# Peptides against a protein of PDB entry 8YVU: the designs that were tried, part 98

Target 1, 39 residues: chain A of PDB entry 8YVU
Amino acid sequence: PQLCYILDAILFLYGIVLTLLYCRLKIQVRKAAITSYEK
Target 2, 160 residues: chain B of PDB entry 8YVU
Amino acid sequence: TWLTVLKKEQEFLGVTQILTAMICLCFGTVVCSVLDISHIEGDIFSSFKAGYPFWGAIFFSISGMLSIISERRNATYLVRGSLGANTASSIAGGTGITILIINLKKSLAYIHIHSCQKFFETKCFMASFSTEIVVMMLFLTILGLGSAVSLTICGAGEEL

## One batch from the design tools (peptide; made by RFdiffusion4, then SolubleMPNN)

Design b2_p17_2_s1 (from b2_p17_2, 13 letters changed)
Fold by OpenDDE base, seed 1:
Structure b2_p17_2_s1 (fold): chain B 39 residues (1-39), chain C 160 residues (1-160), chain D 39 residues (1-39), chain A 17 residues (1-17)
Amino acid sequence: as target 1 above (39 residues)
Amino acid sequence: as target 2 above (160 residues)
Amino acid sequence: as target 1 above (39 residues)
Amino acid sequence: SELEKALELVDRLGELV
């Protein structure tokens, strides 16, 4: 049972990190698209 | 094409937010149906007593629905409305997290004071169950907050 | 203790979905970068 | 400027992973 809660914490942290990275990539794609549209 | 991809991503985030809200509502309903919170001594279920699973889920559901509708209609007023709703949902999520953390601390303190080594004691069982439910609700609330913040950032980026 | 395993399953599924989306987005960023470099 | 710094930090961390 304690191992399960530790796994929950790790998976939760992983989910947060992935969400932040995904948002970052999305912003990069948007910036690239805007730059491509202005050219 | 890139706008279509972004639209699909926003819809996915909105669906995730609605799903999280529905799960929170389900948990709230189950807890209210199984447990008489009014007769439980202490603040073990303070988050439920405050009605957080209900109003929080409503805020997340409205935010998610508005985000999906805004994305589908591509109207400027709907985009602003969705951004406002997502911001409000993010604030509500943050408040919910705070309430759940306080509830979790009280539940853990209760378990520590009563030295709940035996799971068969009714009070210890209720405290343990409350702790588990609060932890689950906390995770769901954080997921909902993440979705709402993501949608807010996406909406803000479209207005710039 | 059983509830933590359910949460683990949900978080694991969420992590897989986010990873797939992240990979797709990364591929899109790379394609956009290549297209911008050729212009 | 703080948001830009945060984004740059995230960018650096993302490159490390």
Scores: peptide ipSAE 0.379, ipTM 0.796, DockQ to the pose 0.043
Fold by OpenDDE base, seed 4:
Structure b2_p17_2_s1 (fold): chain B 39 residues (1-39), chain C 160 residues (1-160), chain D 39 residues (1-39), chain A 17 residues (1-17)
Amino acid sequence: as target 1 above (39 residues)
Amino acid sequence: as target 2 above (160 residues)
Amino acid sequence: as target 1 above (39 residues)
Amino acid sequence: SELEKALELVDRLGELV
C-alpha cells in the first residue's frame, strides 16, 4: 500500500508537469502560427 | 483562430469541471452510503462531515455548466456570469483543498498514533480508507481548481 | 489499497495521453519553426 | 504522406478527447 501511494504521488506530479508543458507548447504553437501568418 | 482555440479550451475545462464534480459526488455518496461518518470518532472524515463533496461538487458543476454555455452562445452577459461562477468555484476549490489537507493530516496522524499494522482492524481500516478517499478527492479538487482558475483568467481576459 | 491501484491506473493513462499530446505539439512547433525559417 | 495522415489522426483524436 505504501508503494501505491508513492506511485500515486509521482504520477500526479508527472501529470501536473506534463499539463504545464503542454500548455506552454500550445502557446508556442499559437505564437508560431501567428508569426507565420504575418509573414 | 485563437478565439476558436480558446473556446475549445474553455469548453474542455468546463467539461472537466463537471466530470470532477460528478466524481466527487459519487465518492461522497458512496462513502456516506457505506459508512456512517457521523458516528465515527475523531476528525478522520472531517471533509465529509463538512459536506465538501456535496457543495464542492455543486460549485464545480455550476461553474462548468456556465462555462460551457458561455462558450456555446458567445454572449457578453454569459461571459460575465461565467466569470463570476468560475471565481466562486475557484474560491470553493481553494477552501476544499484546505479542508482536505487538514483531513489528510488528521487521518495520517491517526494512523501513526495507532500504529495500524492490522488492516482488518475496524479503526485502522476506516482510517486507511479515509486517507485513500481524501487523497483522491484532493487530486480531483486540485484539477477542478485548476480548471476554474483557468476559466476565470480566460473570462477576465475577455472582459478587458 | 484497491482504490490506490485504480487511481494509479487512471493517472497512468492520463500521463500516457498527455505524453502523446505533448509529443505531437512538440512536432508541430518544430514544423512551424521550419516553415517560418523558409519564409 | 503517411506521417501526415498519422498526425491528422492524432489531431482528430485530440479533438475527440
Scores: peptide ipSAE 0.329, ipTM 0.780, DockQ to the pose 0.207; fails the geometry check
Fold by OpenDDE base, seed 2:
Structure b2_p17_2_s1 (fold): chain B 39 residues (1-39), chain C 160 residues (1-160), chain D 39 residues (1-39), chain A 17 residues (1-17)
Amino acid sequence: as target 1 above (39 residues)
Amino acid sequence: as target 2 above (160 residues)
Amino acid sequence: as target 1 above (39 residues)
Amino acid sequence: SELEKALELVDRLGELV
């Protein structure tokens, strides 16, 4: 049971980091799309 | 396009593979140091008795190291060597998953047979602990297999 | 304890899905960058 | 030193993203 909680913490942290990276990448895609539309 | 993306992530996949291997090795070492598997009755630790955390970790470590070295040096002979090592690691990962699933089934069966409602019984605690470690190793093995397969596809694409 | 294992499974699945989505988004960013460079 | 290089590589890859 204690190992399960440790795994949950690691997976939760990994999920948060991936979500932040995904958001940053999504913003980059939007900026690139806007720049391509203005040319 | 997919091959190009995988090529750019080869170093990351190699590092992930090495990290996965190191974690598996650490878990194997900790379990062997804390628990005397030879004195534990039953097949709850069948994956550990088979030595999977050790040989699997070695295969994944070698594959990951070769992949990183191959990408850094950009030598044709290293690319072929990395492809071979990644293929071997993929096979080892598949075998490891099978062993871990069998171990998980045995552990769950043991818990069911002993009606482990009381967590504080030594046998039930060991079975539960084994199940948790096996699940963790299964997840790590799946991640390692995914990285090895991705690296194999990248290496095959470069030979083409 | 059973809830912990269920949470582990959900978080693991979420991590895999996010990784796939991140890879797809990264490909889109690269395609957008190539298109902007050709203009 | 090799672990530090691997960690530095991970950090550089994280910054490139």
Scores: peptide ipSAE 0.415, ipTM 0.789, DockQ to the pose 0.067
Fold by OpenDDE base, seed 3:
Structure b2_p17_2_s1 (fold): chain B 39 residues (1-39), chain C 160 residues (1-160), chain D 39 residues (1-39), chain A 17 residues (1-17)
Amino acid sequence: as target 1 above (39 residues)
Amino acid sequence: as target 2 above (160 residues)
Amino acid sequence: as target 1 above (39 residues)
Amino acid sequence: SELEKALELVDRLGELV
């Protein structure tokens, strides 16, 4: 049971990090699209 | 398009494979150091008795290293070597998953047969611990197999 | 304990989906960068 | 300035991953 909760914590942290990276990448794509539209 | 994407992520996949292999090796070493598996009755730790964390980790590590080297040097002979290593690692991963599933079934059967309501009993504790470790190793093995298969597809695409 | 394993499965699936989405987004960023370089 | 540094750090980490 304790190992399961440790795995949950690791997977949860991984999910949060990936979500943050995804959001950042999405913002970069939007900025690149805006810059491409202005040129 | 998919082949191009996989080729660009080949180094990342190789690093992921090496990391997965190292984690599997660490788990195997820790379990062997903390638990005397040889004296445990039954097949609860059959995957560990078979040495899967060790040989599996070695195969995945070699495959990942060869994939990274192949990508960096961009030599034809390294591409063939990487393809062979990734194929071998994919087969090893599939075998490992099979062994882990069998071990998981035996561990679950043991828990059900002995009506392990008291987790403080040594046998029930060992069975539950084994089940948890096997599940973790199964997830890691699936990740390793996914990376090895992806690298194999990339290598096959480069030979065509 | 059973709920913990269910949570592990959900978090694992979420991690896989996020990884795929991240890869797709990374490809889009690369395509946008190439298009910006050609202009 | 601090936000830009944080964004650069995340970009470097993203390139490493």
Scores: peptide ipSAE 0.319, ipTM 0.772, DockQ to the pose 0.178; fails the geometry check

Design b2_p17_2_s2 (from b2_p17_2, 12 letters changed)
Fold by OpenDDE base, seed 1:
Structure b2_p17_2_s2 (fold): chain B 39 residues (1-39), chain C 160 residues (1-160), chain D 39 residues (1-39), chain A 17 residues (1-17)
Amino acid sequence: as target 1 above (39 residues)
Amino acid sequence: as target 2 above (160 residues)
Amino acid sequence: as target 1 above (39 residues)
Amino acid sequence: SELEKALELVDRLLELV
């Protein structure tokens, strides 16, 4: 039972990190698209 | 530069893979320290008896390290080596998942056969503990596989 | 205990989906960067 | 900063191997 909660914490942290990275990548894609459109 | 961003992402994936490997090793070590698996009857700890936490973690660690080194040095031979290591780690991860699933099925079957309604029975406790550890290892292995596959795809994309 | 396992499953699925999306976005960023460099 | 710390930890681990 305690191991389940530890796993939850790890997975939650992983999810947060991935979400942040996803957001950063999404912003980069948008910036790249804008730059390509201006050329 | 975009290259710098991509490098940071690859390094992150490598770090994640190494971390996953280290966690797997830690769990394997803890289980081996607490439980004398050799004296436990049945196939509840089949994945541990096969040494998966050890060799799997080594594969993932090596793959992650090679990925980081390859990214830092930007040498063609290192890129190929990293790609090969990541591919090997992906295969190892898949094999590990299969072993863990089999172990999980056996553990669940054991719990069902013995009607483990009372947690305080030693055999039921061990089976439940094994199941929990196997589930954790399964999740970690899948995470490691995801990282290794991601790195493999990135490396393959650089070679094309 | 059952809730913990359900949470694990949800977080795990979320992690997989985010990883796939992250990979797709990364590929898009790379393609956009290559296209911008060729111009 | 946390990512950098993680990378530093990995680098230290790599140096130990």
Scores: peptide ipSAE 0.457, ipTM 0.815, DockQ to the pose 0.057
Fold by OpenDDE base, seed 4:
Structure b2_p17_2_s2 (fold): chain B 39 residues (1-39), chain C 160 residues (1-160), chain D 39 residues (1-39), chain A 17 residues (1-17)
Amino acid sequence: as target 1 above (39 residues)
Amino acid sequence: as target 2 above (160 residues)
Amino acid sequence: as target 1 above (39 residues)
Amino acid sequence: SELEKALELVDRLLELV
């Protein structure tokens, strides 16, 4: 049971980090698309 | 282009908020169906006694829906409405987090005091279950608050 | 304890999905970068 | 596109409620 809670915390943190990274990457893709359109 | 990006983000955040609200509501209903919280002594289920899963879910759902509608119609009045709803949802989320943290502390204290080694004992099981549910709700509330705050910032940016 | 494991499963699934999406997005960024370099 | 699909799904769910 204690291990389960620890795993939950790790997975939750991982989810948050991935979400942030995904957002950043999405912004980068959009910036790249804009740059390609301006050319 | 940046406006279109923000719109897509708003819709996503709105959907996330609605989903979070629905999950919270589901958890609330399940807990209320399985447990007679009103008759449980102590403050282990204080968040449930306060009805947070219900009103919180409602606020988040309304905020999410308004955000989606506002984005779709792209009307100034809807933007203001969405901003107001998101602000209210953010406040509600913050309050909910506070309640959940308090509940979590009480639940953990209860578990510690009773030295619950036997999970089969009713009291220990209830305390453990409460802790698990509160943690889940806390995570969901944090996600909901994040979405609501994000939507609020986006809405405020559109008004400026 | 059972609920904890259920939550773990959900979070794990969420993490996998996000990872896949992140990978796809990363590939898109790379493709966009290559296309911009060729221009 | 996947986000759009997800949004469409949510819209459909909202219509059902």
Scores: peptide ipSAE 0.440, ipTM 0.795, DockQ to the pose 0.077; fails the geometry check
Fold by OpenDDE base, seed 3:
Structure b2_p17_2_s2 (fold): chain B 39 residues (1-39), chain C 160 residues (1-160), chain D 39 residues (1-39), chain A 17 residues (1-17)
Amino acid sequence: as target 1 above (39 residues)
Amino acid sequence: as target 2 above (160 residues)
Amino acid sequence: as target 1 above (39 residues)
Amino acid sequence: SELEKALELVDRLLELV
C-alpha cells in the first residue's frame, strides 16, 4: 500500500513534467511554423 | 492556422475542465450517499463538510462551459466572460487545494495518533478511506486548475 | 488501497499517452528544423 | 482521439509547407 502512494507521487510528477515539456515543444513547433510561413 | 490550433486546444481544455468538474461532483455525491459525514467524529471529512466537491464542481463546470461557448461563437463579449469565469475558477481551485491539503493533514494526523495497525477498525477504515478520496480529489482539482489557468492564459492572449 | 491502484492505472496510461505525443511532436520539430535548414 | 486527430491534422499541414 505504501508503494502505491509513492508510485502515485512519481507518476504525478512525471505527468506534470511531461505536460510542461509538451507545452514547450508545442510552442517550438508553432514558432517553427511561423518562421517557415514568413519564408 | 495558429488561431485555429489555439481554438481546438481551448475546446479540449474546456471539455477536460467540465469532465473534471463532473467527476468531482460524482465523488461528492457518492461520499454523501454512502457516508453520513455529519455523524463522523473528527475533521477527517472537513472538505466534504465545507461542500467543496459541490461548489468547486459548479465553478469548474461554468468555467468550462463558458470557454467552449466563447470558442464556438468567437464573440468579444464571450471571450471576456470566459476570461472572467476562468479567473474565478482558478481562484476557486486554489482555495479547494488549500482545503484539501488541510483535510489531508488532519486525516494523516488522525491515522498516526490512533496507531491504526488494524485496518478493520471502523475509525481507522474511515480515516484511510477519507485520505484516499481526498488524494483523488486533490489530483482532480490540480488538473482542473491547470486547465482553467491554461484557458485564462489563452483568453488573455486573445485580448492582447 | 483499491482506489490507489485505479489512480496508478490512470496516471500510467496518461503518462504513456503523453510520452507518445511528445515523441511525435519531437519528430515533427526535427522534421521542421531539417526542412527549414534545407530552405 | 480528438486531440490525436488535431495533431495529425497539424502534422499534415506541416508536411504541406
Scores: peptide ipSAE 0.373, ipTM 0.783, DockQ to the pose 0.079; fails the geometry check
Fold by OpenDDE base, seed 2:
Structure b2_p17_2_s2 (fold): chain B 39 residues (1-39), chain C 160 residues (1-160), chain D 39 residues (1-39), chain A 17 residues (1-17)
Amino acid sequence: as target 1 above (39 residues)
Amino acid sequence: as target 2 above (160 residues)
Amino acid sequence: as target 1 above (39 residues)
Amino acid sequence: SELEKALELVDRLLELV
């Protein structure tokens, strides 16, 4: 049971990090699309 | 194409494979150091008795290292070697998953047969611990297999 | 203990899905960058 | 940059072996 909770913590942290990276990447895509549209 | 994406992420996949292998090796070593598997009755630790964390970790480590070296040196012979190693690692990963599933079934059956309502019983605790370790190893093996397969597809695409 | 295992499965699945989405988004960023460079 | 750092770490580990 303790190992299960440790795994949950690791997976949860990984999910948060990936979500943040995804958000940053999404913002970059939007900026690139706007720049392409203005040209 | 998907192939070009995999090629660009080849180094990352190789690093992930090595990391997965190292984690598997660490878990195997810790379990072997803390638990005397030879004195445990039953087949709860069948995957560990088979030595999967050790040989699987070796295969994944070699595959990952070869993939990284192949990408860095850009030599044709290294590309073929990496492809072969990744293929072997993929097969090893599939075998490992099968062994882990069998171990998981045995562990769950053991818990069910002994009606482990009392978590503090030594046998039930060991069975539960084994189940948790096997599940973690299964997840790591799936990740390793995914990386090895991805690297294999990337290497095969380079040979075409 | 059973809830912990269910949570592990959900978090693991979430991690896989996020990884796939991140890869797709990264491809989109690269395509957008190439298109911007060609203009 | 993070990928490069990870690769550098792997290179350092490989040099130790």
Scores: peptide ipSAE 0.427, ipTM 0.788, DockQ to the pose 0.060; fails the geometry check

Design b2_p17_2_s3 (from b2_p17_2, 11 letters changed)
Fold by OpenDDE base, seed 4:
Structure b2_p17_2_s3 (fold): chain B 39 residues (1-39), chain C 160 residues (1-160), chain D 39 residues (1-39), chain A 17 residues (1-17)
Amino acid sequence: as target 1 above (39 residues)
Amino acid sequence: as target 2 above (160 residues)
Amino acid sequence: as target 1 above (39 residues)
Amino acid sequence: SELEEALELVDRLLELV
């Protein structure tokens, strides 16, 4: 049971980090698309 | 191509939001069915007493559905509607998180005060169960808020 | 404790989905970068 | 009372948007 809670915390943190990274990548893709359009 | 990707992302976020809402609703209904929250002394189930799983689930469901519909129809008026709904859902999610945090603190305080070493005691079991459910609801609410905020940002980007 | 395992499963699934999406997005960013370099 | 406080908080947040 204690291990389960630890796993929950790790998975939750992983989810948050991945969400942030995904947002950053999405912004990068948008910037790249804008740059390609200006060209 | 980037628009199609964004569209797919919006749909995914909307589906995630609906799923989160459904899970929250399921948890709310299960807790209400198994536990008589109204007769439980203290504020351990304050989030449930406030009906958060229900109204929160409704708001997230509506926001998700509107986001999906907005994405499918690609109409400006729907984008505005979706943006408004997602904004409202984001606010609701933030409020829900606050309520859940307060509930969690109260639950933890209750566990600490009663020195719950015996899991089989009814009060300790209820407090532990409440804590687990509140943590789950908190995680789901955070996920829902994340999806709603993401959809709001996407909608705002489409309006610009 | 059983609920904890259910949460773990949900979070794990979410993490997998996000990872896949992140990978797809990363590939798109790379493709966009290559296309911008060829221009 | 807690529900009312939550509703008031929601209203304040809505005013901020």
Scores: peptide ipSAE 0.407, ipTM 0.807, DockQ to the pose 0.015
Fold by OpenDDE base, seed 5:
Structure b2_p17_2_s3 (fold): chain B 39 residues (1-39), chain C 160 residues (1-160), chain D 39 residues (1-39), chain A 17 residues (1-17)
Amino acid sequence: as target 1 above (39 residues)
Amino acid sequence: as target 2 above (160 residues)
Amino acid sequence: as target 1 above (39 residues)
Amino acid sequence: SELEEALELVDRLLELV
């Protein structure tokens, strides 16, 4: 049971990090699209 | 640009493989240190008895290291070596998943047969612990396999 | 304990989905960069 | 940690992109 919670913590942390990275990448894509449209 | 991005992806995947390998080794070491698997009756720790945490981790570690080195040196021989290592790691990962699934089934069957309503029984506790460890190892192996396959595809694309 | 395993499964699935989405987004960024370079 | 360095490297690479 304790190991399960440890795994949950690791997976949760991984999910948060990936979400942040994804959000950053998505923002970059949007910025690139806006810049391309102004062009 | 495409090659550069692929290289960056390879490094990331390689790091992921190394991390997975290290975690697998750590779990294997901890289990071997805490539990005398040789004296445990049954096939609850079949994956550990097969030494999967050790050899699987080694394969993933080697694959990851080769991927990182291949990216850094950008040499043709390293690319081929990385591709080979990743392929081997993918095969090892698939085999590991199979072994872990079998172990998981055996562990679950053991829990069912012994009607482990009393968690305080040593056998039931060990079976539950084994199941948890096997599940963790299974997840790690799946992650490692995913990274190895991805690296293999990337490497194959570079040779083409 | 059962809830922990369910959470693990959900987090694992989430991690896989995010990884796939991240890969797709990265490919899109690359395609956008290539298209921008060809103009 | 090596992981932090790897993450930092990834972040730097993402910033370069």
Scores: peptide ipSAE 0.413, ipTM 0.798, DockQ to the pose 0.080
Fold by OpenDDE base, seed 2:
Structure b2_p17_2_s3 (fold): chain B 39 residues (1-39), chain C 160 residues (1-160), chain D 39 residues (1-39), chain A 17 residues (1-17)
Amino acid sequence: as target 1 above (39 residues)
Amino acid sequence: as target 2 above (160 residues)
Amino acid sequence: as target 1 above (39 residues)
Amino acid sequence: SELEEALELVDRLLELV
């Protein structure tokens, strides 16, 4: 049972990190789209 | 195309494969250091007795390293070597999944037979611990297999 | 303990989905960059 | 940290392309 909670913590942290990276990438896509529209 | 996407993520997949291998090796080492598997009754740690965390980690590590080196050097011989290593790692991953599933079934059967309602009993605790470790190893093996298969497809696409 | 295993499964699935979405978003960034360069 | 370095390396490679 303790190992299960440790795994949950690791997976939760991984999910948060991926979400942050996804958000950063989404912002980059938006910036690239804006730059493309201004050209 | 999907192949182009996989090619661009080849280094990432290789790193993921190495990381998965290292985690598997670490778990195997920790379990072997903390638990004397030889004194545990039953086949609860059959995957560990078979040495899967060790040889599986080696295969995935070699495959991941070769994939990264192949991508960096862009040499034809390295691409072929990486393809071969990734294929071998994919086979190893499939075998590992099978072993882990068998181990999981045995562990669950052990828990059921001993009516492990009291988790504080040493045998039930060990069986539960084994089940948790096997589940973790199973997830890691699936991730490693996915990365190895993806790298294999990418390498095959480069040879075409 | 059963709830912990269910949570592990959900978090694992979430991690896979996020990885796929990240890959898709990365492709979109690259397509946007190529389109911007051709203009 | 190594994964972060790998991700940073991927980001730098993406910026180079």
Scores: peptide ipSAE 0.390, ipTM 0.792, DockQ to the pose 0.076
Fold by OpenDDE base, seed 3:
Structure b2_p17_2_s3 (fold): chain B 39 residues (1-39), chain C 160 residues (1-160), chain D 39 residues (1-39), chain A 17 residues (1-17)
Amino acid sequence: as target 1 above (39 residues)
Amino acid sequence: as target 2 above (160 residues)
Amino acid sequence: as target 1 above (39 residues)
Amino acid sequence: SELEEALELVDRLLELV
């Protein structure tokens, strides 16, 4: 049971980090699309 | 192009907020139906006694619905209304997190004081169950707050 | 304890889905960078 | 029905990504 709560905390932190990385990558894709359009 | 992508993201965030609100409401109704909170001794279910799953779910649901409507109609008045609703939902989420943390501390203190080695005792089982439900509600509230804050930032960006 | 396992399953599924989406987005960024370099 | 439409929209958005 204690291992389950530790796993929840690790998975939650991993989810937050992945969400932030996904947002950053999405912004980069948008910037690349804008630069390609200006070109 | 950037505005169209932001609109699609806002709709997704609004749907996520509504789903989170519905899940919170379902948990609140299930707990109220299975357990007579009024007969439970102690402050283990203080968040439920305060009605947080109900009013919190209502605020998040209204915020999500307003965000979706604002995206569909693309009216300036609806954008301002959505921004206001998202701000109110963010405040409600912060208050809810505080209440849930206090409830979690009380539940953990109860478990430590009574040395609940035997989970088959009714009081220890109820305290453990309450702790699990409060943790789940806390995670859902954090997710709802994250969506509301994201929608607020997107709405503020549209007004600029 | 059962609720903890359900939460673990949901968080695990969420993590897998986000990882797949991140990989797809990363591939798209790489393709966009290659197409921009060939102009 | 509205929930199903929202889920379908989310699925379409996930397919576009």
Scores: peptide ipSAE 0.401, ipTM 0.786, DockQ to the pose 0.074

